# Ledger of designs, part 49: peptides against a protein of PDB entry 6MBK

Target 1, 240 residues: chain A of PDB entry 6MBK
Amino acid sequence: GFEMVNFKEEGFGLRATRDIKAEELFLWVPRKLLMTVESAKNSVLGPLYSQDRILQAMGNIALAFHLLCERASPNSFWQPYIQTLPSEYDTPLYFEEDEVRYLQSTQAIHDVFSQYKNTARQYAYFYKVIQTHPHANKLPLKDSFTYEDYRWAVSSVMTRQNQIPTEDGSRVTLALIPLWDMCNHTNGLITTGYNLEDDRCECVALQDFRAGEQIYIFYGTRSNAEFVIHSGFFFDNNSH

## One batch from the design tools (peptide; aimed at target 1 R160 C183 Y219 G220)

Design b2_p20_3_s1 (made by RFdiffusion4, then SolubleMPNN; from b2_p20_3, 11 letters changed)
Fold by OpenDDE base, seed 1:
Structure b2_p20_3_s1 (fold): chain B 240 residues (1-240), chain A 20 residues (1-20)
Amino acid sequence: as target 1 above (240 residues)
Amino acid sequence: SSSLQAWLSKLFPISLALVD
């Protein structure tokens, strides 16, 4: 087994409560627990989703709005998970002026500016949609949709979104994976996958862990500077 | 944290504990 621990330097992570062997399946998350584009469509956001071309075309934006709607819903199934999410991120959208100036010496500055511009435009667009669209009246965020909210949701999805198969395995969709993304990660071989037969995300141990040791997983590039800067909510290039 | 513990314990077949 494992337990959730707030490590002082590394934040939330998993600690082994027993010895775990390398390649052992120790963690799985059923589809029903995931926040997905499909769950967004089936939520209070569904009617708006069905009538907005951007939400339909950009699964990551759909997830961002799904996350915001659920955060604003006191009785949301995912409230305990959402409460574990960081209040801020190391994404370019949170860079201070001095950090941006520092990046001017790098080739990444244009990508940073692009993220700012795109995110601002998206916010302006959806602010108007939320204020004017009939189906937006049912959203819990109707009267509380700030740029800070959108920046947070976008950054949450940007850093935590995963590709998973649809139920029939014919396509890929996007998901936030509770518990999974709360693990601290290391670089190395990917030790995660999706089991369609059991309809769940699966993680096998990268190495042997003793009872009391922190469990590290690797499920792809997450929150590193290069990935965060170059990946994002781009209409022309939607990653993940 | 208490809500998270209850939620995780309910939803996952593995015994979980939260340590602050």
Scores: peptide ipSAE 0.163, ipTM 0.709, DockQ to the pose 0.029
OpenDDE base, seeds 2, 3, 4, 5: peptide ipSAE 0.140, 0.138, 0.145, 0.127; ipTM 0.696, 0.694, 0.698, 0.682

Design b2_p20_3_s2 (made by RFdiffusion4, then SolubleMPNN; from b2_p20_3, 9 letters changed)
Fold by OpenDDE base, seed 1:
Structure b2_p20_3_s2 (fold): chain B 240 residues (1-240), chain A 20 residues (1-20)
Amino acid sequence: as target 1 above (240 residues)
Amino acid sequence: SKKLQEWLSKRFPISLTLVD
């Protein structure tokens, strides 16, 4: 019912291959296809995760390292997904000096500087961990862990991380949702939910889409500043 | 819509998290 397409102005997105009606379930992604904190724990990163309190406390960082490890693994199940990810992002971590100066007059500047500072500190910390920790020796990124790598992974997670229930529904965890996160954003209502009975993410159409039209979803109620900071999106008609 | 709300009410809503 859809295909990945590189659109002229919006980059990669999903295009309908048939008519899709509003509220029709057109996309679902089983848990086994998600990159989660749990899949990170079950990966080559698991031993290090079990011994590093920051990885344990910050699921987003765990996902970032999971993403880096899988990217560096030729036989990773998620290679097809990782290859769809942008190589760079329009998020604050990629801002040039002039772009940062432009934001100095906005309320977002504090969060931008916080992201820079935190990301730099995290990189320095984990660089040391990767160089010295015994369980880091077998990581595929052991010999190649640059700030650019970390910035990319953190930005990928920041722009794509979602809260989903654990398998038993007892708590919330973080996940990257392949294919679904290829949808570009529009204003509207949340049309995605996790179905615990079938153990999958489910997305219903926000509106009617005709064959050949791009499929948009609403990623949440956010201000433009929040979208810039967390998702890299800017929406002119945003009510916030 | 009411239908969408009812559909979502039976599921855990998914959106990009602001928690970083």
Scores: peptide ipSAE 0.267, ipTM 0.813, DockQ to the pose 0.876
OpenDDE base, seeds 2, 3, 4, 5: peptide ipSAE 0.264, 0.028, 0.006, 0.019; ipTM 0.811, 0.429, 0.362, 0.403; seed 5 fails the geometry check

Design b2_p20_3_s3 (made by RFdiffusion4, then SolubleMPNN; from b2_p20_3, 10 letters changed)
Fold by OpenDDE base, seed 3:
Structure b2_p20_3_s3 (fold): chain B 240 residues (1-240), chain A 20 residues (1-20)
Amino acid sequence: as target 1 above (240 residues)
Amino acid sequence: SSSLEKWLSSLFPIELALVD
C-alpha cells in the first residue's frame, strides 16, 4: 500500500500506492523485527551485558553495541536495515572546529562539550572492557572497535531510538524500528502506538490519502530532539 | 536497493515498492 520516494523538499518519505482512509492501519512492525534491548540480551552481546552494570543501566548504550555487533556480523538478520543507515550524522559528535567555535558564543556549548566528554569517556571505558573482559572475546568487533564506530552507533541510536513497552507491558524499553524512520511527520494527533495483543508497532493514517500522495504520520517526541538539552546518555529507571 | 526491497517485502504482508 505504500512506496519509498525521495521528495524534493521533505527528503525520503512514503507515498501511497492505493487509497488509504483516515484511521486505517496501513503499517505495522512486529516485535520480532525490532532491534531492542531484549534482542541485545539474546545476542552474542548477552554474556557481556549480564556482567556489565553500565550496559544494564543504560539501554541506549546497550542498543548501540547491539547495532555494532550486528553490523559486524555478515549473517545478521538486520543487515538490510543497517545498510540503510547514514554513515554520518548532524549530531554534536560530528561537529567541525568551525561549528564548535560558533557555538562557543551560545548557551548550547556547555551541553555540546558535556556530550563530547561523556562519549569519549564511555569509549575509553568500553575499549578497555572489550580488550580485557572474557565475554568480549566472542564479539565480532573485538579487533575493530574504534571511536568512529562508537560515535556512529551512539549517534544512530540517539537519532532513531523509540520507546516501546516490554513484552509484559509493565515498563518501557528502547527499540530501533526498521522502515519507521522513512515516514515523514506532521503536527497533530499521535497516530503511532504499540498493540500488545498482537505484539507490534502500529501506524494509522492521520487523514485520507489518495494513490500517489505522500503519507504523513505523527510519532511524538523522539530522542533526536533531546540531544541539545540532554547528553543523549541517561540511566534507565530500571534495567531492560 | 533490490536487497532491501526483497527483505522488506518478506517482512510485510503488503505491497512495497522503493522508488529512488
Scores: peptide ipSAE 0.226, ipTM 0.749, DockQ to the pose 0.029
OpenDDE base, seeds 1, 2, 4, 5: peptide ipSAE 0.147, 0.053, 0.066, 0.055; ipTM 0.749, 0.659, 0.659, 0.642

Design b2_p20_3_s4 (made by RFdiffusion4, then SolubleMPNN; from b2_p20_3, 8 letters changed)
Fold by OpenDDE base, seed 1:
Structure b2_p20_3_s4 (fold): chain B 240 residues (1-240), chain A 20 residues (1-20)
Amino acid sequence: as target 1 above (240 residues)
Amino acid sequence: SSSLEEWLSKLFPISLALID
């Protein structure tokens, strides 16, 4: 009922191939296609995950490392998805000096600096871990882990992470959702959810769409202010 | 893009197009 289109200005989006009615379930993504904390634990990162308290405590960082490991793996299942991710993001971590100076006039400057500081500390911590921890020796990123890599991964997760239920439905975990996060979105009510019975993410149409029209989805607000305030990458003790 | 198209075609019953 839809096709994926890469628009020059808007990036990837969906176009209806038939008429779609409002509230119609038109898109779903099974768990097996998701990059999750669970898939991270089941990957080459698993042994390190089991030994590092920060990775265990912060699922978003686990996803970031999962993303980096898979990016560095030529045979990764998610390579086609990862290759569609932006090389840079409109997050504070990518702000230039002029942008930071501009933010000095706002109330967000403290949070921006905190984000910079925390990210730098996290990188320093994990750089040491990757260099010294026995379970890091066979990671594909062992000899190539730069701040730019970490900044990219953190920003990727920051902008694209989704809350989903665990496989058993007992808890909430984090996931990157291929195709889903590649679609253009609009403001409005969230029309996405998770179907535990079918073990899949589900998206229903916001409105009626005609064949040939671009489909917009909404799975959560993604603003710079929200990234600064609610990124979730802050950790008081990230230098264990 | 060819890799993505092939990957998506296997995972989803959709087509991929690039539009300027």
Scores: peptide ipSAE 0.205, ipTM 0.708, DockQ to the pose 0.028
OpenDDE base, seeds 2, 3, 4, 5: peptide ipSAE 0.193, 0.109, 0.201, 0.195; ipTM 0.697, 0.589, 0.696, 0.694

Design b2_p20_4 (made by RFdiffusion4)
Pose (drawn by RFdiffusion4):
Structure b2_p20_4 (pose): chain A 240 residues (1-240), chain P 20 residues (1-20)
Amino acid sequence: as target 1 above (240 residues)
Amino acid sequence: SLPSDRFPIARNHSPMPDIS
């Protein structure tokens, strides 16, 4: 019912190949396909996750390393997902100095500075950990772990991650949701939820989509400062 | 609209944590 298309404005997204009515359940993704903090713990990253306090406290960082470890694993279950991810992003981590300079004197620039410093600190910290700590000597990253790798990983996580209930429903965790996460954003209401009975992510159409029209979802009631810093885009006419 | 028993999913915008 849909195909991947490279749109000028939003980059790659989903386009309808048939008419899709509003409120139609048109997209579902089972839990097995998701990359989660739990799958990160049970992966080759597990030995380091158990020893490193930072990875235990910060599931988003755990997901970034999970993404990097699987990217460096030729036989990863998630290779189809990793190979279709973008190679670059428009998060401020990628901005030139003069591009950030336009933000001087604004409310938003402080968070740009924090993002930069936090990412650089994390890279340097984990570079040292991977090169020296025994619990990381079997990681794929020991051979090569560049700043570009880390910038890409945290950018992939920030621009795509989601909160889902745990398999039991009593807790929440962070996850990457393949296929569905290729939907771009428009104004509207959240129409994506997690179905605990079928154990899958479900998305109903936000609005009518005719064949040939791009399929959009509503990402959330975020400001443009949040969209730029954490999602890497500015949304014209953001009603929120 | 989502069924009432569905957990809503929105893009997460939690800032990158400081590890200091």

Design b2_p20_4_s1 (made by RFdiffusion4, then SolubleMPNN; from b2_p20_4, 8 letters changed)
Fold by OpenDDE base, seed 2:
Structure b2_p20_4_s1 (fold): chain B 240 residues (1-240), chain A 20 residues (1-20)
Amino acid sequence: as target 1 above (240 residues)
Amino acid sequence: MLPPDWFPISRDFTPIPDIS
């Protein structure tokens, strides 16, 4: 067992309520609980999705709008999950002038500027779509779609999206994985996989965790520069 | 380690590309 805890320094995380052994399957999340491109298509966003080429081509943006629509829906199934997400991120889109100035000494500055440009262009496009497209009229964000909203949503997706197989296993799609992604990061090995037979994400313990200890997972191998650009994190074992 | 029949899951930190 585990429980959700709001840690003082790390924000929300998972804490073991009993001893968990290494490689023990302690956490699983069925497909029906995931926020996916498919769940976006099946939501209030579906009609707009079916008629916008960019939403169809870019699953990450579809997930971003899925997040925004569900956040604006008081009775959304995913409200408990959305409430665990940060209100702001330590990523380039939230950098202050001093942080950007510091990055000017690195190659990362070009990627930061690209993110600014791309995000601004995306927002401008979809602002117009939301204001003018007939299928956007019933979206809960119709009259409250700001750059800050979009920045938050795409940052949430960029930091939490995962590649998972489609239900038939023939293709790869994108998913946000509630509960599982509450695990904070540590160095180690990938210990999460998708079980197609049971149609669920499964996570085995990276190490032994005692009752009362925070449960950590390994997000994957990236350079520190990539983590700064993509997630805002640093890892000791990663290159700059 | 992951079972061989698992599809491994890791966070995808790929930036959202330009729509141009």
Scores: peptide ipSAE 0.308, ipTM 0.858, DockQ to the pose 0.882
OpenDDE base, seeds 1, 3, 4, 5: peptide ipSAE 0.259, 0.236, 0.241, 0.229; ipTM 0.836, 0.832, 0.834, 0.823

Design b2_p20_4_s2 (made by RFdiffusion4, then SolubleMPNN; from b2_p20_4, 10 letters changed)
Fold by OpenDDE base, seed 5:
Structure b2_p20_4_s2 (fold): chain B 240 residues (1-240), chain A 20 residues (1-20)
Amino acid sequence: as target 1 above (240 residues)
Amino acid sequence: MLPPDWFPIERDFTPIPNIE
């Protein structure tokens, strides 16, 4: 029903290979295909996770390290997904001087600097952890953990993380949703949810899409400022 | 149609908090 395509200006997205009707369930992703905090705990990162309070407390960082470990693992199940991720982002962590100057006239500049400082501090902390903690010795990133790696991973998670229910539905956890998160943004309503009965993410079409058209979803209620800070882009037709 | 107990998924942004 769809295929991955590199669109001009928008980068990778999904294109319909057939006509898709509004509200049609065209895409679903089972839990086993998701990168979650739980899958991080069950990975090579697990032993370190169990011993590091920050990884335990900050699911987003756990996902970032999970992403890095899987990227460094040639036989990772998620290699096909990871290869679809941008190698760099337009997020504040990647801002050049001109982009920073553009934001200097806004209050967003403080958030940009804060994000940079916090990320740098996190990197410094985990660099030490990876170098000194016994459970880090077998991590594939042990001898190759740069700020660029961390920046990329955090940016990937920052732009793509989702809240989903745990398997038992008792609480919420964080997940990266492969394939689905390739959908680019348009204005509309939330059309993606988690089906606990089938234990999968489900996406219904926001509108009719004809064969050959790009499939868009509505990411959620976000201001342009939030898009800049967290996703690094503007959406002119954003209602907020 | 999605089931009634459908948990909505919104693309979330990850705050970058301070560490201890």
Scores: peptide ipSAE 0.179, ipTM 0.775, DockQ to the pose 0.743
OpenDDE base, seeds 1, 2, 3, 4: peptide ipSAE 0.167, 0.178, 0.060, 0.036; ipTM 0.765, 0.772, 0.621, 0.645; seeds 3, 4 fail the geometry check

Design b2_p20_4_s3 (made by RFdiffusion4, then SolubleMPNN; from b2_p20_4, 8 letters changed)
Fold by OpenDDE base, seed 4:
Structure b2_p20_4_s3 (fold): chain B 240 residues (1-240), chain A 20 residues (1-20)
Amino acid sequence: as target 1 above (240 residues)
Amino acid sequence: SLPPDWFPIELDFTPIPDIS
């Protein structure tokens, strides 16, 4: 029903290979394909996760490290997905001096500085952890953990993390969703949900797409998108 | 320059808690 395409200017996206009708379930991603806090715990990062309070407390950081570990692993299952991720982002962590100066006249400057400070502090902390913690010796990033790496991972997670239900549906957890996040964004109705019965992320078409057209979706706030637990799809008229 | 619709900036990463 779709194929991955590197669109000019827009980067990677999904293109319909056939006509897709509005409200058609065209994309689903089983939990086993997701990069989650749980998959991080079950990876080479698991031993460190079990002993580091920050990783335990901050699932987004756990995902960032999970992403870095998998990127550094040639045989990672998620390598194809990771290769589709941007090398740089339009996030504050990548702002040039002129962009920061421009923002000084805005209220956003405080948030930008906060993000810089927080990210730098996190990097410094984890750099020490990676250098000194016994369980960090097994990490593929042991000798290759730069601020650039961390900035990239943080920005990747920041722009792509999603809240999904836990396996039992009792709580929410964080996930990166391959294929799904490869769709470029549009405004409109949220047509994505999590099917807990089938344990998969599901996306229905917002509109009709003809064969050869790029598929656009709306899933709310890009950073930290939310899935409705036990309700499947929801249609919310959010715009931003 | 950034467009006005870029604001506010959502911060997904909070400060690390004190561990010491």
Scores: peptide ipSAE 0.027, ipTM 0.569, DockQ to the pose 0.068
OpenDDE base, seeds 1, 2, 3, 5: peptide ipSAE 0.024, 0.022, 0.023, 0.018; ipTM 0.522, 0.527, 0.551, 0.551; seed 5 fails the geometry check

Design b2_p20_4_s4 (made by RFdiffusion4, then SolubleMPNN; from b2_p20_4, 8 letters changed)
Fold by OpenDDE base, seed 2:
Structure b2_p20_4_s4 (fold): chain B 240 residues (1-240), chain A 20 residues (1-20)
Amino acid sequence: as target 1 above (240 residues)
Amino acid sequence: MLPEDWFPIERDFTPIPDIS
């Protein structure tokens, strides 16, 4: 009912190949296709994950390293997904000097500087870990771990991460949802949920979409203020 | 719009916090 299309201004998105009615379940993604903290633990990153307290405590960083490891693996199952990700992002970590100067008069500048400092500290820590930890030797990124790599990975996670239930539904974990996150944003209501019975992410159509139309979803109200402002995203009643 | 038995999924744009 849909196809991947590279739209000129919006990048990759989904286009309907047939008429889709509002509230129709048109897209689902099983857990096995998701990039999750659990899949990170089960990957080549697993041994290091088991020995590093930061990776264990911060699922988003675990996802970032999972993403980097899979990107560096030519035979990775997620290569098709990774190829759809932007090479650069409209996040504070990619702001140019002029953009930073513009924000100096706003309260947002403190958050921008915080992100710079935090990301730099994270990179410095993990650079040392990758250089010295025995379980890092087999990582495909062992000899190629730059700040640019890390900046890209964390930006990918910050813009693509989702909270989903664990398999048993007892807790919440983090996931990147391939295919689904190709849907670009429009205003509306949340139309995506996790079906624990079938163990899959399910998306219903926000509105009627005719064949040939781009399929949009509402991302929700959780957002980074600086990212939203810079990227032109709009969230009704959002909380930052 | 979502069924009650769904766990709602929204995109999370929360910055990664300091590791300190």
Scores: peptide ipSAE 0.393, ipTM 0.880, DockQ to the pose 0.696
OpenDDE base, seeds 1, 3, 4, 5: peptide ipSAE 0.377, 0.384, 0.373, 0.363; ipTM 0.874, 0.877, 0.878, 0.871

Design b2_p20_5 (made by RFdiffusion4)
Pose (drawn by RFdiffusion4):
Structure b2_p20_5 (pose): chain A 240 residues (1-240), chain P 20 residues (1-20)
Amino acid sequence: as target 1 above (240 residues)
Amino acid sequence: YHRELLTPDEWKELRAKIDE
């Protein structure tokens, strides 16, 4: 019912190959396909996860290393997902100095500074950990772990991650949801939820989509400052 | 920061409304 298309404005997204009515359940992704904090713990990253306080406290950082470890694993279950991810992003981590300079004197620039400093600190910290701590000597990253790798990983997480209930429903966790996460954003209401019975992520159409029209979802009631800093885009006519 | 989803309860309510 859909195909991948490289749109000028949003980059790659989903386009309808048939008419899709509003409120039609047109997209579902089972839990097995998701990359989660739990799958990160049970992966080759597990030994380091158990020893490093930062990875235990910060599931988003755990997901970034889970992405990097699986990217560096030729036989990873998630290789189809990793190979279709973007190689670059428009998060401010990628901006030139003069591009960030336009934000001087604004409310938003402080968070740009924090993002930069946090990412650089994290890279330097984990570089040392990986190169020296025994619990990381079997990681794929010991051979090569560049700043570009880390910038890519945290940008992939911040522009795509989601909260979902745990498999039991009593807690929440962070996850990357393949296929569905290719949908771009438009104004509207959240129409994506987690179905605990079928144990899958389900998305109903936000609006009618004719064949040939791009399929959009509503990401959330975020400001443009949040969209730029964490999602890497500015949304014209953001009603929120 | 993350993309927002419906909670399980909100999702059930939305599906029940669609089925009406």

Design b2_p20_5_s1 (made by RFdiffusion4, then SolubleMPNN; from b2_p20_5, 8 letters changed)
Fold by OpenDDE base, seed 1:
Structure b2_p20_5_s1 (fold): chain B 240 residues (1-240), chain A 20 residues (1-20)
Amino acid sequence: as target 1 above (240 residues)
Amino acid sequence: FHRELLSPEEWAALRARIAA
């Protein structure tokens, strides 16, 4: 019912291959296709995860490292997904000096600086971990872990992470949702959720889409300040 | 930009409404 297309103005997106009616379930992604904290635990990152308190406490960082490890793995199941991700982002971590200076006049500056500081500290911490920890020796990023790598992964997760229920539905975890997160934004209502019975992320059409039209979703209502604050990295006292 | 999901409960309710 849809296909991946590189649109001129919006980059990669989804295009309808048939007429899709409003509220029609046109897209679903089973849990097994998601990049989650659990899949990170089950990956080459697992041994390090089990020994590092930061990875355990911050699922978004776990996802970032999971993403980096999978990107560095040529046989990764998620290579097709990873290859669709932007190489750079319009996030505070990529702001130029002028953009940061402009933000000095806004209430968001404190959050931006905090994000810079935290990201830098995290990189320094994990650089040391990767260089010295026994369980890091087999990571594909062992000899190639730059700040640019970390910035990219952090930004990827920041812009694409979602809360989904755990397999048993008792808690929430973090996930990247391939295919679905290729949908570009339009105004409307949130039309995506998780179906626990079928253990899949589901999306219903926001509106009618004709064959050949790009399929849009509503990302949610956010101010610029809210985006910075709520899309950032948060410390979770609960291990995932 | 970050994309939001409805909660499982909200989603179940929405799906039920659509199916009705």
Scores: peptide ipSAE 0.616, ipTM 0.955, DockQ to the pose 0.583
OpenDDE base, seeds 2, 3, 4, 5: peptide ipSAE 0.612, 0.611, 0.609, 0.606; ipTM 0.954, 0.953, 0.953, 0.953

Design b2_p20_5_s2 (made by RFdiffusion4, then SolubleMPNN; from b2_p20_5, 9 letters changed)
Fold by OpenDDE base, seed 1:
Order: sequence, then C-alpha cells, then structure tokens
Structure b2_p20_5_s2 (fold): chain B 240 residues (1-240), chain A 20 residues (1-20)
Amino acid sequence: as target 1 above (240 residues)
Amino acid sequence: FHRELLSPEEWRALKARIAA
C-alpha cells in the first residue's frame, strides 16, 4: 500500500501505492522489527549494558549505542533501516556558532547548551569505557568511536525515539520504529499507537491519500522550541 | 523527526471509535 520515496523537498518519505482512506490501518510494525532497549540488551551490547549504570539508566543512550553497534555490523538485521537514516542532522548538536547565536533569544537556548554539554560529557565517559571495560572488547566500536559517531547516533535517537509499552505492558520502554518513522509531518491528530494484543505499532491514516500521494502523519503538539530541540526545525515550516 | 504515539489505552479507544 506504500513505498519509500525520496521526495524533492521533504527527503525520504512514504508514498501511497493505492488509495488509502482516512482512519484505515495502513501500516503496522511488529515488536520484533523495532530497535528497542530490550533488543540492545539482547545484542552484543548486552554484557556492557549489564555492567554500566548509565546505559541502564538512560534508554536513549542505550539505543544510541545499539544503533552504532548495528551500523558497524554488516549482518545486522537493521542495516536496511540504518541506511535510510540521515548521515547528518539539523539538530542542535550540529549547530555552528552562528546558529547557536541565533537561538540566544529563544527559550530553547538553555536546553541546547545543556544538551551539547551533556553529549560531550557522555562521549568522554563512554570513550573511556570502550577503551578500558572488558565487555567492550568485542564491540565493533572498539577501534572506531569518534565524537561524530556518537553525535550521529544520539541525534538519530533524539529525533526518532518513541515511548512504547514493554511486551507485558507493565512498563514503558524506548524504541526506534523502522518504516513508520519515515512518514513526514503534517498538522493534525496523532494516529499512531501500540497494539499490545498483537504486539505491534499501528498507524491509521490521518486523511485520505490517493495513489501516488505522500503519506503524512502528525508528530504531536509541540512548541517551536521543542521542535528545535528534538528535530531542529519549526512547526510552521512543516519540514521533515 | 520526533514523533509521538497515543498511549495503549488511548489507542484502544480510538480504534474502538473507528470501528463503530
């Protein structure tokens, strides 16, 4: 019912291959296809995860390292997904001095600075961990862990992480949702949720989409400052 | 690119309304 397309203005997105009606369940992604904190724990990162309190406490960082490990693994199941991710982002972690100065008048500036500082600290910490921790020896990152790598992974997770229920529904966890997260943004209502009975993420169409049209979703109600922090764009531009 | 999901409860409710 849809296909991945590189659109002229929006970049990669989903295009309908048939007419899709409003509220039609057109897309679902089973848990087994998601990159989650749990899949990170079950990966080559698992031993290190079990020994590092920061990875355990911060699911977003766990996902970032999971993403890096899988990217460095040629046989990773998620290679097709990872290859669709941007190589660079317009997020604050990529801002130049001029861009930061432009934000000085915004409410986001303090969060931007904090994010940058925290990310730098995290990199320094994990660089040491990767170099010295016994359980890091088998990681594909052992000899290739630059700040650029970490910045990319953190930005990827920051822009694409979602809160979903655990398999038993008792708690929440973080996930990257392949295929679904390729949908670009339009104004409307949230039309995505998690079906615990079938253990899958589900999306219903926000509106009618004709064959050949790009499929958009509503990302959520956010301030421009929040969009800058999370995605590096303003809502009024309807970019991404 | 950050996207939000409805809670499982909200999602069940929405789907129920759609099915009605």
Scores: peptide ipSAE 0.615, ipTM 0.954, DockQ to the pose 0.720
OpenDDE base, seeds 2, 3, 4, 5: peptide ipSAE 0.611, 0.608, 0.612, 0.605; ipTM 0.954, 0.954, 0.954, 0.953

Design b2_p20_5_s3 (made by RFdiffusion4, then SolubleMPNN; from b2_p20_5, 7 letters changed)
Fold by OpenDDE base, seed 4:
Structure b2_p20_5_s3 (fold): chain B 240 residues (1-240), chain A 20 residues (1-20)
Amino acid sequence: as target 1 above (240 residues)
Amino acid sequence: FHRELLSPEEWAELKARIAE
């Protein structure tokens, strides 16, 4: 009912191949297709994860490294997904000096600087870990781990991470949701959830979409500060 | 942008409503 399309100025998105009615369950992604903290633990990253407290404590960083490892793995199941991700982002980690100066007049500047500092520290830490930890030897990124790599991965996760339930539904965990996260944003209501019975992420159509139309979802309510931090721009028409 | 999901409970409720 939909196809991946590279839209001008919007990047990759989903386009309806048939008429989709509002509230129709048009998209679902089984857990096995998700990039999760658990899949990271079960990957080549697993041994290192089991011995690194930061990876264990910060699921977003675990996902970032999972993403990097899979990107560096030509036979990765997630290669098709990874190839759809932007090569760079408009997030604060990519800001030029003029953009940072602009933010100095906003309340977001403190968070931006904190993000820079934290990311730099994390990179320095993990660079050392990758160089010295025995369980890092098997990582496909062992010989290629640059700040640019890390910045990209962190930004990818920051912009795409989702909270989903654990398999037993007792807790929440973090995940990247391939295919679904290709949907670009529009104003509306959240129409995505997790079906624990079928163990899959599900999305119902926010509105009617005609064949040939791009399928949009509502990402959730955001402040301008959150938009700056997570998307790199102010959303003036933020009605929420 | 990070994307938000409804909780499993909220999702179940929504789907139930849709099914009506």
Scores: peptide ipSAE 0.613, ipTM 0.950, DockQ to the pose 0.775
OpenDDE base, seeds 1, 2, 3, 5: peptide ipSAE 0.611, 0.611, 0.607, 0.604; ipTM 0.950, 0.950, 0.949, 0.949

